# Designs tried in a protein design run: peptides against a protein of PDB entry 5TUV. Part 134

Target 1, 107 residues: chain A of PDB entry 5TUV
Amino acid sequence: KEVIDRLRYLKAEIEDLELKERELDQQKLWLQQSIKNVMDDSINNRFSYVTHEDICNCFNGDTLLAIQAPSGTQLEVPIPEMGQNGQKKYQINLKSHSGPIHVLLIN
Target 2, 107 residues: chain B of PDB entry 5TUV
Amino acid sequence: AQECQNLEVERQRRLERIKQKQSQLQELILQQIAFKNLVQRNRHAEQQASRPPPPNSVIHLPFIIVNTSKKTVIDCSISNDKFEYLFNFDNTFEIHDDIEVLKRMGM

## One batch from the design tools (peptide; made by RFdiffusion4, then SolubleMPNN)

Design b2_p21_6_s4 (from b2_p21_6, 10 letters changed)
Fold by OpenDDE base, seed 3:
Structure b2_p21_6_s4 (fold): chain B 107 residues (1-107), chain C 107 residues (1-107), chain A 21 residues (1-21)
Amino acid sequence: as target 1 above (107 residues)
Amino acid sequence: as target 2 above (107 residues)
Amino acid sequence: KPLVTSEELEKEKKPFHYTLQ
């Protein structure tokens, strides 16, 4: 009887958790769309930038490249592999479909 | 008893997933707040300066930051339309998104 | 935490894909 009651309770709880998980999934999608709408607003878009100083304050001691590209730009980083000369090659591929990519050397 | 244990494991698994999703939602909220704070900062700064910043002095969202050693040799191949970029590095690198930068900025 | 590092990719042995938002 106790086991049966526990099973019933657990099954009911799991069902409630399934509903909660789906609710969270929908909330995520809603919030993502909300963020997109805020960022796509013309006034907000005009001021959606950081400065060289901002970047320099975030990082120290390295070469910093800032790569600005349109939303939807695809970034691919292949697995580093050995070249014919026996040297590891490290690569980044960027592909935009809606506008040019802009690269800035920060420091 | 075994069925009860199986359901308890399943319950716990779902609870952990829900917790993760709740955390992700909080991160999205923070992203939205950070973006709004960034916009406010920049609007205020431009109002004080009575002009927008020079185009090449700022990095517009969305962007990524690539950092590597000062000793790293970087080669870049660019398509004619600047829609495709291929970066080659002779050493290791790390990539950061704009969200992380805003966090580091304290936005 | 970085979005990705070359060291992580080398360790995980899988390419990294990301779409700017």
Scores: peptide ipSAE 0.627, ipTM 0.907, DockQ to the pose 0.928
Fold by OpenDDE base, seed 5:
Structure b2_p21_6_s4 (fold): chain B 107 residues (1-107), chain C 107 residues (1-107), chain A 21 residues (1-21)
Amino acid sequence: as target 1 above (107 residues)
Amino acid sequence: as target 2 above (107 residues)
Amino acid sequence: KPLVTSEELEKEKKPFHYTLQ
């Protein structure tokens, strides 16, 4: 009797959790679309930038590359491997599909 | 008994996924707030200066920041289609997204 | 906190992929 009651309870709870998860998935999609809409707004887009000072305040002591690219640009960082010279190769690959990539050297 | 245990495992798995999704939603909300604050800051700053910043002095979203040593040699290769970029480093690096930068800026 | 570090890649032995948004 106790086991049967527990099974019924668990099944009902799992069903409720499934509904909750689907609700959260929907909310995520709506929020993502909302963010996109806000960023795509002409006024917001005009002012959607940071300055060299902003970056320098966030980081210190190193060389900084700022790489701006269109949304959807794919970033790939392969596992560092040994080169022919015995030096490890540290690499970043970028692929844009909708526009140019712009690089700024900071510091 | 065994079925009860299986359902309890499933229940726990779903609870963890829900928790993770709730956290992700919170992050999205924070991103919207940060972006709004950034736009507001920049609009105000340009109004005070009565001019936009120089084009090469700002980094438009979306972007990434690559942080590496001052001694790191960086090579950049661009594909013929100009949409693919290959960066080679002779030393270690770390990559940060624009979201992290906005957080560090206190937006 | 960073998206990825070269050190992390060496430890995990997995390439990193990211899409700008």
Scores: peptide ipSAE 0.635, ipTM 0.908, DockQ to the pose 0.928
Fold by OpenDDE base, seed 2:
Structure b2_p21_6_s4 (fold): chain B 107 residues (1-107), chain C 107 residues (1-107), chain A 21 residues (1-21)
Amino acid sequence: as target 1 above (107 residues)
Amino acid sequence: as target 2 above (107 residues)
Amino acid sequence: KPLVTSEELEKEKKPFHYTLQ
């Protein structure tokens, strides 16, 4: 029966796709660990920065804040809400757990 | 048959997940390459200058960039240990991560 | 594209969370 053959074919294909998906998941994990290892290297860490010029070349025409913080720092942006004075409140919350946050005004 | 249709839907779902995961892996590869290129650039630049840049002249990874109008009033509340920051804006803003910045830099 | 915009948040009506890495 055509339907039975199609079912068998689909089941076999799904099994192959499942293997492929697991392979990709593993590759992602390994690559993430590789990136972490490269970034945590003392020499690489020493040179892991951008300049004011770099940022200015990427953005223009507005006020730019560069916020540097330790890895694991949590960023929260609440939904803008109307304040008591009738002005919408736009807010950014940062919480570091391992070190101070540093802010630079670029322009 | 309904079972055949269900398996076809599942197959398509898996294919889409695989496609998404492949794209994510490509992005991670590009991130690693960009970081290595950044490190190489900075290392070479410091060798040529025979000194590191001033501490406040560079933005160390990880960081974010906040972009807002020149007219936006920004208020910043900082904890005693500088581990918590609250930014208030009177107008809209956009946030960019360091990964996007490195892409814009052509790393 | 930006990580997030305030306008996007107003439209989606969801808070945004991100962890620096």
Scores: peptide ipSAE 0.626, ipTM 0.907, DockQ to the pose 0.941
Fold by OpenDDE base, seed 4:
Structure b2_p21_6_s4 (fold): chain B 107 residues (1-107), chain C 107 residues (1-107), chain A 21 residues (1-21)
Amino acid sequence: as target 1 above (107 residues)
Amino acid sequence: as target 2 above (107 residues)
Amino acid sequence: KPLVTSEELEKEKKPFHYTLQ
């Protein structure tokens, strides 16, 4: 009886959790779309920027590359490999599909 | 019973996924709030200055920040199709997204 | 007054090499 009751309880709870998980999935999708809509709004888009000062305040003492790229741009950071000259090569690959990439060197 | 154990494992798996999804949703909410605060800040700043910031003084979203040593040699090449960028570094670097920057800014 | 821009790189049609001092 105890095992049967536990099985019934677990099955019912799993059903409730499945509903909750689906609800969260829908909420995520809705929120992602909401963020996109907010960012794509003409007024918000006009003011969707940070300044050099903002970046410099976040990072001190280093060279900073600010790379602005269109949404959907692919970023690839391969595992560093040894070059032919014996120096380890560190790379960043960017692939844009919808517009230009803007690079700004800061500091 | 084995069936009871299987269901308990499944329940725990679902609970963990739900917890992860809830955390992800909270992060998305914070991102949206941070973005709205950024827009509001910039609108207010431009109103007080009675002019927009210089075009080359701001970084539009979305963007990434690459942080590296001042001694790092940086090589940037562009593909023939002009949509692919290759960055080579002779030293280690860190990449930060705009979300992290907004968090560091206190948005 | 940026140190380097992608537009400059595109105009030069050459790889850009830079080391901050």
Scores: peptide ipSAE 0.460, ipTM 0.904, DockQ to the pose 0.030

Design b2_p21_8_s1 (from b2_p21_8, 13 letters changed)
Fold by OpenDDE base, seed 4:
Structure b2_p21_8_s1 (fold): chain B 107 residues (1-107), chain C 107 residues (1-107), chain A 21 residues (1-21)
Amino acid sequence: as target 1 above (107 residues)
Amino acid sequence: as target 2 above (107 residues)
Amino acid sequence: KTSITMEEIEKAGKTYTYTLQ
C-alpha cells in the first residue's frame, strides 16, 4: 500500500537523519576542543593578537573601543531605556571572574 | 494519513537542524583556520621586525570591538561588585567579536 | 570612574589604554 510504503520510507529516513545529527554533534564537540587546544598552546597564544591597524581597516570613520577580557567574561547589553534626563541609556555590562579587562581606545 | 504527515514534518525539521549544524560546523572550521592564519602572520611579522610589538599596540584574543561615533561620550566604571564593569554611551554603538574581526581581516 | 570624550582622545593624538581589575 502506498501509504504504508511511505511510512516505512519516512521512518527509515528519519533514523538515518538521527545518525547524521549525532555525527555532527560529535564532530562539533571534537572541533570545539581542538580549537581550545590550539588557542591555549603557548606559541599560538603568544601570537594571538590583532593590531590597531587591523581594527582600523575593519572599521572606517568611527571611534573604536577594544575590550580584551578573560574567557568566560559575561557581556550584557540591556534594552535602551530612558535615563533621568530623558535620554536613552546605551550601556555594556561586563562581568569577569577570571582576570582583568583591558580597554583600548582607538581613533 | 495524519501519521504520514507527522513524519514528513519531523523529517523536514531534522533536515533543517542538520543543515544548521553543518553550517555551524563549517563556521568553526573557518574560525580555526582564521586563527592559525593570524598566528602565522604575526610570527612572520615579528620575525621581519626582529622584535615583538609594543604591548599597547596590539589586542590579544579574546576581545570585543565596540564602534561608535566620534562624538559619542564613553564612560567606564566599576560597580560595587568588583567583577562588574559598566560602559555607558550617550549614543548607539555596535559590538563585534574577535571572530567577526578576523573574518573582516580576511584571515 | 573614567569618562573620556572622543575629542579629548583625538587632541592627545594617541590611543589610550586602561586595565580594569
Scores: peptide ipSAE 0.459, ipTM 0.892, DockQ to the pose 0.032
Fold by OpenDDE base, seed 2:
Structure b2_p21_8_s1 (fold): chain B 107 residues (1-107), chain C 107 residues (1-107), chain A 21 residues (1-21)
Amino acid sequence: as target 1 above (107 residues)
Amino acid sequence: as target 2 above (107 residues)
Amino acid sequence: KTSITMEEIEKAGKTYTYTLQ
């Protein structure tokens, strides 16, 4: 009897949690769409940038590459396996499908 | 008893997943706020300067920042259409997206 | 994640992928 009651309780709670999770998933989708709409707005798009100073203030003492590319551009970093010369391979692969990629050396 | 235990595990799993999704939603909200703040900052700055920034002085969203040691040698291979890039580094690097940068900027 | 290091990639033991939004 106690086990049966516990089972009923747990099943009911899990059902409520399922509803809550679906609600959160929906909210995420709506929020993502909202962000997209805000970023795609012509005025917002015009001012959607950071400066060299902004980047330099965020990172100190390193060489900084700024890679600007269209949305949807794919970035891949393979695991650093040994290369032909015996050193690990540290590389980044970029592939854009909707426009050119722009790279700036910040420092 | 075993069924109760199974449901309790599932319940806990769902609770943790919900918690994670709630956190992700909060992050998205903060991202949206940060973006709006960025736009507002830039609009104000350009109004004060009475001109837009030079084209190559800003990094438009979306972008990626790669930081590495000043000693790191970077080689870049670019496709003819500039849609594909291959970066080779002789040492380790870090990658940061625009969201991370905006966070560091305090937006 | 909004940031990644090579150490994290090595620990993960798989190719890191990211799509610009």
Scores: peptide ipSAE 0.563, ipTM 0.896, DockQ to the pose 0.936
Fold by OpenDDE base, seed 3:
Structure b2_p21_8_s1 (fold): chain B 107 residues (1-107), chain C 107 residues (1-107), chain A 21 residues (1-21)
Amino acid sequence: as target 1 above (107 residues)
Amino acid sequence: as target 2 above (107 residues)
Amino acid sequence: KTSITMEEIEKAGKTYTYTLQ
């Protein structure tokens, strides 16, 4: 029957797709490790920076804060809540576990 | 048949997940390329200038950019060791990571 | 995602978290 053949085809395809998905997952992990290795290289690390001009060219007409922190630093933005004066509180919480955080005000 | 329909739904769901994962992998590849290009740019620039840039003139990776209106009032509380920061804004803001910046830079 | 707005955070209805890498 056509239905039986379709079922067999679909089951086989789903199995192939499952294998493909696992392959992609492994590739992702490999690539992530590769990126880490490249970034952790001493020479690459020395030159892994952007300039004020770079940032300004990406954004215009705004107040810009550049926040540099060690890998693993956690950033949190709570849902805005009403303050004592009835104004919403917009907040960013930063927590580093391995080194100091540096903040620059960009043009 | 209901079984056939169920498998077709499952097939489509897996195809969508695979598509998403493929896109994510492509982004990671582009990130790696962008980083390598950044390093090359900076190495060349420092060679031409015969000196490294001033420490406070560059932002080292990893970093984030917070942009907000020029009218936004920003308050910051910092721990003694500079491991913890609390930013308060009286208006909304946007957050962009270094990956986004490199993309906007055309790296 | 590499960019987010406060409006998106509010719409999501949960605290936004990000870890620098």
Scores: peptide ipSAE 0.575, ipTM 0.898, DockQ to the pose 0.920
Fold by OpenDDE base, seed 1:
Structure b2_p21_8_s1 (fold): chain B 107 residues (1-107), chain C 107 residues (1-107), chain A 21 residues (1-21)
Amino acid sequence: as target 1 above (107 residues)
Amino acid sequence: as target 2 above (107 residues)
Amino acid sequence: KTSITMEEIEKAGKTYTYTLQ
């Protein structure tokens, strides 16, 4: 009886969890679309920027490069390998498909 | 029973997925709030200054920040259309996206 | 992740990829 009751309970709970998961999936979808709409708004887009001061306040002491690129731009960092001179190659590859990339030296 | 054990494993798996989805949803909410706060700040700042910032003084979203030592030598190869960039560093670096920057800014 | 270090990339043992949003 205990096993049968536990079985029934678990099946019912899993069904409830399935509903909850679907609810969360829908909420995520709607929120993602909302964020996209807000960012694509012309007024919001006009003011969607940070300043040099903002960046400097977030980071201390090092060289900072700000790379602005269109959405969808792909960034790749390969595993460092030894170059011809015996030095490890630390690289960033950027590829944009929709527009130019702009780089700023912050400090 | 074996069936109960299987369902308990399934139940736990679903609970963990739900927890992860809830966390991801919360992060999206925070991102949206941060973006809205950024826009509001910039609108107010430009109103007070009675002008937009100089074009090369701000970084438009989306962007990434590359942080490296002041001693790091950086070489950059750029395609003619600026759609492709190759950065070479002689030392390690860190990459931070705009979401993290907004968090650090307290938006 | 919203941030990553070269050390983390090396530990992962694969090319790191990120798409700007």
Scores: peptide ipSAE 0.567, ipTM 0.898, DockQ to the pose 0.920

Design b2_p21_8_s2 (from b2_p21_8, 11 letters changed)
Fold by OpenDDE base, seed 2:
Structure b2_p21_8_s2 (fold): chain B 107 residues (1-107), chain C 107 residues (1-107), chain A 21 residues (1-21)
Amino acid sequence: as target 1 above (107 residues)
Amino acid sequence: as target 2 above (107 residues)
Amino acid sequence: KTSITMEEIEKSGKTFTYTLQ
C-alpha cells in the first residue's frame, strides 16, 4: 500500500516534470528565434561588432587571431595526434558555405 | 520497491535536466542583453565620432577568437574562394566565441 | 561551451566542433 502510493506520487510528479521540460524547450526555441531576429535587424547588424581594443582588453600576452565568418561556418579541431614529423598536430579547420572568411591578426 | 527506485532515479534525472535547461535559458537571456548593450555602445560611439570605424578595425559578429603563445608558429592554408581555411599551430591554443568575448567585455 | 582549450580537447578524446551562429 505504501509502495503503491509512492508509485502513484512519483508517476504524477514525473508527468509534471515532463510538462515543465517541454515548456523550457519551447521557451528556448522562442528565445533563440528572438535573438536571431534581433541580430538580423539591419540596424543591429550594422553595429554588431567589437573593436581591436575590446579584444585586447579581454586577452593579454598572447597572439590573437580574430576569425570573422558567416553564420553557419563550421569549425573543427581534431584530436592532436602525432604528425609525420613526430609532433602533435594542432590545427583548426574552417568551412564556410555562404561567404568568405576573414582573419585579422590582433597581436 | 524496484519500480519505485527506478522512478526515483528517473525523477532525479529529469530534475537535473530541467535545472540545466533553466540555466541555459538564463545564459541566452544574458547573451541577448549583452548583444543589445554592444549595439547601443557602438551606436553611441559612432554618433560621437560622427563616422563609422575603419572597416579593418572592427570584428563583425559572428566571430571566433584564437589565442596562442607569442612563440607559436601559425601556418594558414586558404582555398581559392576563401571559403575553407586550415590553420596549423606548432603549439596549443585556445578558442573563444563571440559570446565569451562579450561576457569578458562586461556587456 | 563558449570557450575551449586544446587541453580540454585532449582530455575529451573527441574532435571539437562548433558552428558560428
Scores: peptide ipSAE 0.554, ipTM 0.895, DockQ to the pose 0.936
Fold by OpenDDE base, seed 4:
Structure b2_p21_8_s2 (fold): chain B 107 residues (1-107), chain C 107 residues (1-107), chain A 21 residues (1-21)
Amino acid sequence: as target 1 above (107 residues)
Amino acid sequence: as target 2 above (107 residues)
Amino acid sequence: KTSITMEEIEKSGKTFTYTLQ
């Protein structure tokens, strides 16, 4: 009886959790669409930028590359492998399908 | 007993997933707020300056920031496919997306 | 996934992938 009651309780709770998870999934989709709409707005898009000063304030004492690319651009960083000279290769690969990539050096 | 244990494990797994999804939703909300704050800041700044910023003085979203030591040598090349870029570093680096930058900016 | 270091990539043992949004 105790085990049966526990099983019924757990099954009911799991069902409630499934509903909650689906609710959260739906909320995520709606929020993502909302963000997209906000960012695609002509006025918002016009002002969707940061300055060199902004970047410099976020990162102190480093060489900084700012890479601007279209949405959907794919970035890959492979595991460093030993090069011909025995030095590890540190690489970033970018692939854009919808427009040019712009690179800025920030000191 | 075994079925009860299996359901308890499933219950805990779902609870943890729900917690993660709730956190992710909060992050998305913060992202939208940060973006709106950025737009508002830039609109105000351009109003004060009575002109848009020079094209090369700003970084438009979406973007990636790569930071590395000032001593790091960076090479950039474009492959035969004009939409593919390769960056080579002689030392380690960090990658930060625009979301991270906006967070660091306090948006 | 908003911040990553080469050290973390090495530790993960897999290629890091990211899509700009």
Scores: peptide ipSAE 0.563, ipTM 0.898, DockQ to the pose 0.940
Fold by OpenDDE base, seed 1:
Structure b2_p21_8_s2 (fold): chain B 107 residues (1-107), chain C 107 residues (1-107), chain A 21 residues (1-21)
Amino acid sequence: as target 1 above (107 residues)
Amino acid sequence: as target 2 above (107 residues)
Amino acid sequence: KTSITMEEIEKSGKTFTYTLQ
C-alpha cells in the first residue's frame, strides 16, 4: 500500500511540475519579447548608451576597449596557441552580419 | 519499487530545471529594469545639459568591454568588407558584456 | 555568462563563443 500510494503521489506531483515548467517557459518567452520591444523602441534606442565615465567607474587601472557592434555579431576567442615566434596567440574574432563595428579606447 | 525510484529521479530532475528557469527569469527581469533605468538616467542627463553627448563619448548598446593590462600590445585587423575584426593581444584579457556593465553601474 | 577570462577559456579547452544581443 505504501509503494502504491507513493507511486500515485509521485505521478501527480510530476504532472504538476510539468505544468509549472510550461508556465515558466511561457513567461520567459513573453519577457524576452518584451525586452526586445523595449530596446527596439526608437526613444529607448536613442538613450541606450553608457559613457566613458560609466566604464571607468566599473573598471580600474587597466586598458579598456569598448567594442560596439550590431546585435547578432558573433564573438569568438580561440584557445591560445603558440605562434611562429613562440608567443601564445591571444585573439578575439568578431563577425558582424548587419553593420560596422566601432571600437573605442576608454583609458 | 523500481518504478517509484525512477519517478523520484524524474521528479528531482524537473525540480532542478524549474529552479534554474526561475533564476534565469529573475535575471531577465533585472536586465529589463537596468535598461529602463539607464534610459531614464540618460534622458534626464541630456535634458539638464540641453544637448546630446558627443558621438564618440558614449558607447551604444550592445557592446562588450575588453579589459587588459596597460602593458598589453593590441593589434587590430579589419577584413576587406569591414565586417570581420581580428584583435591580437600579446597577453591575457577579460571580456565583459553590457549586461555586466549595467550591473556594476548599479542600474 | 556575462564575463570571462582567458584563463577560464584555456581551462575549458574549447573556443569561447558569444553573440551580442
Scores: peptide ipSAE 0.557, ipTM 0.897, DockQ to the pose 0.939
Fold by OpenDDE base, seed 5:
Structure b2_p21_8_s2 (fold): chain B 107 residues (1-107), chain C 107 residues (1-107), chain A 21 residues (1-21)
Amino acid sequence: as target 1 above (107 residues)
Amino acid sequence: as target 2 above (107 residues)
Amino acid sequence: KTSITMEEIEKSGKTFTYTLQ
C-alpha cells in the first residue's frame, strides 16, 4: 500500500512538473519575442550601441576587436589543430546571411 | 520499489531542467533590463552632447568582442562571399558577446 | 554561453558555435 501510494504520488507530481516545464518554455518564447520587439523599435534601435570607452572599461591591457554583424550571423571556433607550419590554428569563422560584417579595433 | 526509484530519478531530472529553465528566463529578463538601461543612457548622453557620437566611435548591437594579447598577430580574410570572414590568430583569444559586455558595464 | 576561452574550447573537444542575436 505504501509503495502503491508513493507511485501514485510520484506520477501525479511528474505530471505537474511537465505542465510547469511547458509553461516555462512558453514564457521563454514570449520573452524572446518581447526582447526582439524592444530592440527592433526604431528609437531603441537608434540608441542600441556601446562606445569605445565602454569596451575599454570592461577589459584591460589586451587588443580588443569589436565585430558587429547582423542577427543570425553564425560564429564558430574550431578546435585548435596543428597547421602545416607546425603552429596551432586559432581561428574564428563568421558567416552572415543578411548583411555586412563590421570590424573595429579598439586597442 | 524499482519502479518507484525510477520515477524518483525522473522527477529529479525534471526538477533540474525546470531550475535551469527558470535561470535562463531570469537571464533574459536581465538582458531586457540591461538593454533598456543602455538605451536610456545613450539617449541622455546624446541629449547632453546635442549630437550623436561619431560613427566609428560606437558599436551597434549585436556584436561580439574578441580579446587577445597585444602581441597577437591577427589576420582577416574575406571570402568571395563578402558575408564570410575568417580570422586567424597566432595566439589564444577570448570571445565575449554583447550580453556579457552589458553586464560588465553594470547596465 | 556569453563568454568562452580557447582553453575551454580545447577542453570541450568540440567546435564552439554561437549565433548572434
Scores: peptide ipSAE 0.562, ipTM 0.897, DockQ to the pose 0.945

